# Ledger of designs, part 273: peptides against a protein of PDB entry 3ESW

Target 1, 322 residues: chain A of PDB entry 3ESW
Amino acid sequence: NNIDFDSIAKMLLIKYKDFILSKFKKAAPVENIRFQNLVHTNQFAQGVLGQSQHLCTVYDNPSWHSIVLETLDLDLIYKNVDKEFAKDGHAEGENIYTDYLVKELLRYFKQDFFKWCNKPDCNHCGQNTSENMTPLGSQGPNGEESKFNCGTVEIYKCNRCGNITRFPRYNDPIKLLETRKGRCGEWCNLFTLILKSFGLDVRYVWNREDHVWCEYFSNFLNRWVHVDSCEQSFDQPYIYSINWNKKMSYCIAFGKDGVVDVSKRYILQNELPRDQIKEEDLKFLCQFITKRLRYSLNDDEIYQLACRDEQEQIELIRGKTQ

## One batch from the design tools (peptide; made by RFdiffusion4, then SolubleMPNN)

Design b2_p30_3_s2 (from b2_p30_3, 16 letters changed)
Fold by OpenDDE base, seed 5:
Structure b2_p30_3_s2 (fold): chain B 322 residues (1-322), chain A 30 residues (1-30)
Amino acid sequence: as target 1 above (322 residues)
Amino acid sequence: MVKPRYFTEKKVFSDEEVLKILLEKLELEK
């Protein structure tokens, strides 16, 4: 009997698809109970859930994408991307274009568009006066600042003129297109929206130890790629643990299609205790939220995303990010 | 509505890619 290997392979794939789809069915009552108990009893779990409710969906706004694309110098961006693509793109294939686009967006954002704001300039004294600013603390937003999803306002006093300058920490990324300044939070927030506006698969990565960045799914590299707008960094997941010698406990990625513990990609040394939640409960939580995010997807979409998840899990286990 | 100049295609896994993933999973369960 000539073993039809092609037929066997097809049967295996059918069975695998069925198996995967079965895992993404509506949660069983026991899973719902476990989830509810976890988010009500564990503060870290509640925090992850709260972040997922915002970060997984907020950037999927077509109106915002249009505003972003109208605000950016697209002619400059595409000119630069086309220039880089013309060098090597024909040899590497069309998929590399998106990598060049993300690299140019990193350059454009840091060099031409957005500004780091450790301290604001004095509103009275003008530009390059941040050195004269003394922090007085933080307060809630005023009526105008509240219109732009502002949680906190940092207050500074000018040592020269004595005037008060407010630095509102806006969470509205459309407002950030106007203000064009901030710290890691504002940088990552707006840059995530920018990448999304180009139709890219993007995740927002939250680090418990007060840093945030992005991941982009590269079709060329066939994996999630580290992207830090603050650092103009592409595919350098090691920069925090190795270059900064940063101690970290958790890195959680939030995207439209899922929530993933990506700690293994970034925590290469100096790991802090992971004592906020049991590992099994964190795994369950991320999977449960991911299931919910995919409830409206068809079987083929679920299957493709599950294949991507499996590939990423293998990558994270093997530590092969290069 | 302003659209990106280039459309990014969603990743579609080939049958071969899926089979490779399955093989790698089997190797890790070892």
Scores: peptide ipSAE 0.584, ipTM 0.933, DockQ to the pose 0.571
Fold by OpenDDE base, seed 1:
Structure b2_p30_3_s2 (fold): chain B 322 residues (1-322), chain A 30 residues (1-30)
Amino acid sequence: as target 1 above (322 residues)
Amino acid sequence: MVKPRYFTEKKVFSDEEVLKILLEKLELEK
């Protein structure tokens, strides 16, 4: 009997689709209980949940996307992307254009648009006076600063004129389009919104050891790609562990379609103890939140995302970028 | 309302890509 391999392959794919979709059904009562208990008893789990409630959805704001696109020099950006694409892009297909776009956005953001602010300039003395600024500490926002989701204001005294300068740590990315300065938090916050405004699949990556960056899903590379706006870095996940010799314990990616432990992509050496939560509980937590984020999606959307998840998990296990 | 010049398409996995994922999963379970 000639084995109809095509028929068997089709049947396998159908059964696999059914199997995958079954994992994304509404959580059973026992899973809900486990989730509630975990979030109420484990501080790290509570933190991950809290972050997911903000980071997974906040950047999916069409009004913000419009404001971003109106603020950026799109003509310059696309001119530069078109120039790079014209060199080699036609041979690689249309999907590579998005990689060129992200690379240009990294360049544009760091070189032309946003500024690193370790210390602010003195409001009285003017530009290039940050060297004269002494930190006095931090305080709560005033009435004006509070309008822009500001939780903390760093206070500095000028050694030259004695005046006080405030450096509000704004969490409103639209305000950051005006101020155009900050540290890793402000950089990543606004840059995540910028990437989202171009219709890209983007995740916000939180590292427990006080750094943050993005991931972008490249259709050309068919994988999640490391993106750090502070470093103007594209596809260099090793920079923290190897180049910086940074010690790390957790890297968690937050996107509209899920929450994923991406620690294996970034923690290549100098791993700190992962003692904040049991590995099985973290896996459960991320899967549970991901399932909730996908409740409104249809079966085909769920299936495609699940295939992407499986591919990423294989990548993370093998420790090889495909 | 300003829109980006190009919209990225969502990744759609082919049957071949899914079969490769299945093969790789089977390899990892050994």
Scores: peptide ipSAE 0.587, ipTM 0.933, DockQ to the pose 0.620
Fold by OpenDDE base, seed 4:
Structure b2_p30_3_s2 (fold): chain B 322 residues (1-322), chain A 30 residues (1-30)
Amino acid sequence: as target 1 above (322 residues)
Amino acid sequence: MVKPRYFTEKKVFSDEEVLKILLEKLELEK
């Protein structure tokens, strides 16, 4: 009997699809209990859950996407993307265009649009006066600042004029389109929204050791790609561990379709103790949240996302084959 | 309403890609 390998392969794929979909069924009572116990007993788990409730969905706002696209110089952006695509893109196929877009958005954002703000300029003395600013501490937002999801306002005194300058730490990315300044938090927040506004699959990566960045799913590279707006960095996950010699314990990616521990992508050396949660519990937590985020998706969508997840897990285990 | 240029489609895994994933998974489980 000639083994019909094609038939067997098709049957295998069907069974695999069924197997994958079975993992995304509604959580069993035991899983719900485990989840509830975990988030109630483990502070890190609670933090991950809390972040997921915001970061996984906040950027999926069509109104915000419209505002972003109306605010950016799209003509300049697309001109530059088209220029780069014209050099190499035709040989690599249409999917590379999005990589060029993300690279241009990184350039545009850092060079043309947004400003790094360690200290604000003095509101009275004007531009390039940050050197004269002394931190006085932090305060709660005033009535105006509170309108823009501001949790903290840094207060600075000008050594030259004595006036107080407020640096509100806005979490409203639409307000950041106006202010066009911030630190890694504001940069990543707005840049995540910018990428989302172009219809891209984007994750917000939270590092426990006080840094944040993005990941973009490149159809061209067929993987999640490191994107750091602060660094104008594309596909350089090593910059933290190697270039900065940063010590890190956890990197968690938050996207509309899931929460993933991406620590293995970024923590290449100088790993800090991962003592905040058991590895199995973190894996369970991320999977559980991911499952919930996908409950409204159809079987084909779930299957495709699950295939993507599996590919990523393989990548994270093997490391980047450079 | 300003719209982005959409040039990329949602990733769809081919049968071959899925089979490769399965093979790689089996390799990692050893």
Scores: peptide ipSAE 0.590, ipTM 0.933, DockQ to the pose 0.592
Fold by OpenDDE base, seed 2:
Structure b2_p30_3_s2 (fold): chain B 322 residues (1-322), chain A 30 residues (1-30)
Amino acid sequence: as target 1 above (322 residues)
Amino acid sequence: MVKPRYFTEKKVFSDEEVLKILLEKLELEK
């Protein structure tokens, strides 16, 4: 009796699709109660929820994408991408083009477009005067700064002229296209928007220990790829734990289609205690938020995203076997 | 309206890819 393996495989795939789709149905009352209790009783859970409400949706703004694309030197960017693609891209296939694009955007952003700002230059003394600046502390935004989603303003006094210089910590990425300076927060915020403006699948990764970066889903590599605009880094998730010897507890990725604990990708050594939430509760929280983000998607979209999630979970469990 | 030159295609998993994922999941549940 010849086993029809093709028929069995097809039936398995149908049943698997049905099973996956069943998980993304509307949450049961018990799950809603668990979720509400968790976010009301656990501060870390509340923080993750709050971040998801902003980071998962804010970058999906077509108006912002247009402004970004109008602001960047697209001719230079595409010229450089085309040049790299012409060398090796034809052998690797068309999907590698987006990897070249992200690498060029990393280069362009760090080298040509944005500036690191530990301390601002003195508004009175002019350029290259940051060495003369003494921090006085932080205060709330003024009326003008408040227009650009400014949470805090760092205050500096010039040791040379005695004048005060304000360094607003803007959260509006469109304002950052103008100011073109900041720290890891501003860098990651604007760079996430830039990547999104090219139609890429991007996540914002929050680390509890005061760093942030991106992940890009590479169709060529068929996985989420570490991207750090500050470091001009592509596919180097080890840089924090190994190169910096950084101690970390949590890395959470926020995207339009989900929230994922990606700590296993980045915390390779010097792990800090994960004592802010129970592991089961964090897993539940991320799954619950992800489910909510997908409520408006069709069955095929949900299925494809779920397959991608499963592939990532396997990767995170096995570690880099490659 | 300025558009990017190339849009990334949405990842579509083949039947073979999904079957491989299922096999790997079964291995991890042991």
Scores: peptide ipSAE 0.586, ipTM 0.933, DockQ to the pose 0.610

Design b2_p30_3_s3 (from b2_p30_3, 17 letters changed)
Fold by OpenDDE base, seed 1:
Structure b2_p30_3_s3 (fold): chain B 322 residues (1-322), chain A 30 residues (1-30)
Amino acid sequence: as target 1 above (322 residues)
Amino acid sequence: MVKPRYFKEKPVFSDEEVLKILKEKLELEK
């Protein structure tokens, strides 16, 4: 009896697809109860849920994408991408073009477009006066600042002229297209929107230890790729743990298609205690939110995303990032 | 409305790629 290996493989694939799809069915009552109890009793879980409600969907705004694309120097960007692609891209195939695009966007954003703002310049004294600025603390936004989703305003006094300068911490990424300055939060917020505006699959990565960055799904590399706009970094997930010697406990990725614990990609040493939630509960939480984000997708879309999830999980288990 | 030049579709996993995932999963359970 010649075993038809192809037939067995096809049967296995059908059963596997059915199994995967079964995991993405509407949550059972028991799962809903577990979820509700978890988010009501665990502050970290509540935080992850709250972040997911914003970060997973906020960047999927076609109007914002248009504004971004109208604001950026697309001619310069594409000229540079085309130039790099012309060197090596034809040998590597068309999928590498998006990697070149992301690399150029990193360059353009850091070098040409956005500015790091540790302290603002004095509004009265003008440019290059940040050295004269003394922090007085933070306060709530005024009526004008409140229009742009401002949670807090840092207040500075000029040592030269004595005037007060306000540095509003805007969360509206469209306002950031105007201000073109900020810290890691503003950088990552706007850069995430920029990447999304090019139609890329992007996640916002939140680190509990006060840093944020992006991940981009590279079709060329067939994996999620670390992207940090502040560092102009592409595919260097080790920079925090190794180069910075940063201690970290949690890295959570938020995207339109799911929420994923990506801590294993970034926490390579100096791991802090993961004591905010049980590992099983965090896994459940991320899966539950991911399931909800996929409720409107068809079976084929769910299957493809699930295959991508499985590849990522294998990668994260094996530590084979790079 | 300004559009980016390249809208790439999400990658579609082939049967071979899925079988590779399954193989790797089975190897990890061992």
Scores: peptide ipSAE 0.505, ipTM 0.905, DockQ to the pose 0.579
Fold by OpenDDE base, seed 2:
Structure b2_p30_3_s3 (fold): chain B 322 residues (1-322), chain A 30 residues (1-30)
Amino acid sequence: as target 1 above (322 residues)
Amino acid sequence: MVKPRYFKEKPVFSDEEVLKILKEKLELEK
């Protein structure tokens, strides 16, 4: 009796789809209780939940996407992308175009658009005066700064003229299109919105040890790709652990479709103790939030996203197959 | 309204790709 392997494969796929869809059904009462207890008793879990409530949805704003696209020099960007695509893109296929786009956006953002701000210039003395600025501390926003989701304002005194300069840490990415300056937080915030504005699949990655970056899902590479706007870095997840010798404990990715512990992608050496939450509880938390983010999706969307998640989990377990 | 030239394509896994994922998962569980 010849075993019909094709028939068995089809039956397996049907059963697998049903199994996957069953995992994304409404949470059982016991899971809800576990979730509530976890976020009320564990500060790290509460922090992850709080971040997910903002970062997973804030960038899915069509009005913001329009403002971004109207603000950027799209003619320059697409000219440069088209130029790079014309060299090698025809050999690699059309899907590589978005990789070239992200690489150009990294270049454009760092070189032409946004500025790093360790210290602000003196508002009185003008440009290139940041060297004369002494930090006095931080305070709450004033009435004007508060309009742009400002949590903290850094205060600086000019050593030359004695005047005070305020550096508001704006969380409104539309305000950042105007100010065009900041640190890793402002860079990553605005750059995440920029990538989203091009219709790309993007996650915001939070590192507990005071850094943030993006991930972009490359259709060409068929995986999540590390993207750091501050470093103009594409597909270099090792830069923190290896090049910087940075010690890290947690890297959590926040996207529209899920929350994922991506620590294994970035923490390659010098791992700090993961003592903020039990590993099982963190896994549960990320899965539970991801499930909630997908409640409005249809079965086919859930299935396709779940296949992508499984592929990523395999990648994270095996490491980069060189 | 300004639109980008290219938009996100939703991931579409073929039956073969899904079977590959399943195979790899089963190998990791051993």
Scores: peptide ipSAE 0.498, ipTM 0.901, DockQ to the pose 0.623
Fold by OpenDDE base, seed 4:
Structure b2_p30_3_s3 (fold): chain B 322 residues (1-322), chain A 30 residues (1-30)
Amino acid sequence: as target 1 above (322 residues)
Amino acid sequence: MVKPRYFKEKPVFSDEEVLKILKEKLELEK
């Protein structure tokens, strides 16, 4: 009996699709109870949920995308992308263009557009006066700052002129297009929006140990790619664990289509205790939130995203980006 | 309304790619 491998393969694919789709059906009562209990009893779970409610949706704003694209020097960006693509992109196929775009956006953002702000310049003394600034602490936003989703304002006194300079920590990325300065939070926030504005599939990665970055889904590489705007880094997930020798416990990626524990991609050494939640509960939480984010998608979209998820899980287990 | 130049559709996994994923999953579960 000649085993019709093609027929078997087709049957397996059908069964697999049905199996995948079954996982993304509306949550059973038991799953809802487990979820509710988890987020009410575990602070880390509550934090992940809270972050997901913001980070998974906030960047999917067409009005913001338009404002971003109107603010950036698109002519310069595309000129540089086209130049790099013309060198070798034709040999690699059209999908590599988006990798060149992200690399140029990293360059443009760090070199031409945004500024790192350890301390603000003195509003009175002008540029390059941050060295004269003494932190006085933090306070709540004033009435104007509150318009731009500001939770905290860092207060600095100029040692030269004695004037107070406010450094509001804006969470409104549109305000950041104006201010063009910040730390890792502001950098990642605005850069995530920038990438989204180009129609890219992007996740915001939160590290528990006070760093944040992006992931971009490369159609060329067919995987999630590490992107750090602060470091102008593309596909260098090792920079934290290896280059910085950073100790880390959790890295959670937040995207419109899901929440994923990506710790295995970034925590290569010096792992801190993962004691904030049980591993199975974290896995459940991420899957549950992901399921909710996909409730409005059709079966084909769900299937494709699930295939992508499975590929990523294989990658994360093997520890090798192929 | 300024639009980005290349709104490429998300890649669709081929049947072969899915079969590869399935194979790899089965190998990891052993």
Scores: peptide ipSAE 0.504, ipTM 0.913, DockQ to the pose 0.602
Fold by OpenDDE base, seed 5:
Structure b2_p30_3_s3 (fold): chain B 322 residues (1-322), chain A 30 residues (1-30)
Amino acid sequence: as target 1 above (322 residues)
Amino acid sequence: MVKPRYFKEKPVFSDEEVLKILKEKLELEK
């Protein structure tokens, strides 16, 4: 009896699709209860939920995408991308173009567009005076700063002239297109929006130990790729654990289609205790939020995203990011 | 509205790619 392997494969695929789709059905009452209890009793879970409510959706704004594309020097960007693509793009295929685009955006953003601001320059003394600035603490935003989703304002005194300079920590990425300065938070926030404005699949990665970066889904590499705008880094997930010798406990990725614990991609050594939540509860939480984010998607979209999720989980287990 | 130059192709997993994923999952569960 010639085993019709093709028939078996087709049946397996059908059953797998049905199984996947069943996981994305409306949550059972028991799952809802578990979720509610978890977010009410666990502060870390509440924090992840709160972040997901913002980070998973805020960047999917077509009006913001237009403003970004109108603000950036697209002619320069595409000229540089086209130049790199002309070298290798014919050999590697069209999908590599987006990798070149992200690499150019990293360059453009760091070199031409945005500035690191550890301390602001003195408003009175002018440029290159940040060394004279002493932190006095943080306060709430004033009436003008509050218009741009400002959570905190860092206050600095100039040691030379004695004047006060305010450094508002704006969360409005459109305001950041104007100010063009910040720390890791502002960098990652605006850069996430920039990548989204080019129609890319992007996640915002939050690290508990006070760092943030992006992931971009490369169609060329067929995986999520580490992207750090501060470091002008592409596909270097090891930089934190290995190069910086950073100790970390959690890295959580937030995207429009899901929330994923990506700690295994970045925490390669010096792992801190993961004591904020049970591993099973974190897994459940991320899956539950992901399920909610996909409620409006059709069966084919759910299936394709689930296949991508499974591929990523295999990658994270195997540690094969190279 | 300004649009990016290139349209994003959504990744579409082929049947072969899905079968590969399933195979790899089975191997990890052994």
Scores: peptide ipSAE 0.491, ipTM 0.906, DockQ to the pose 0.568

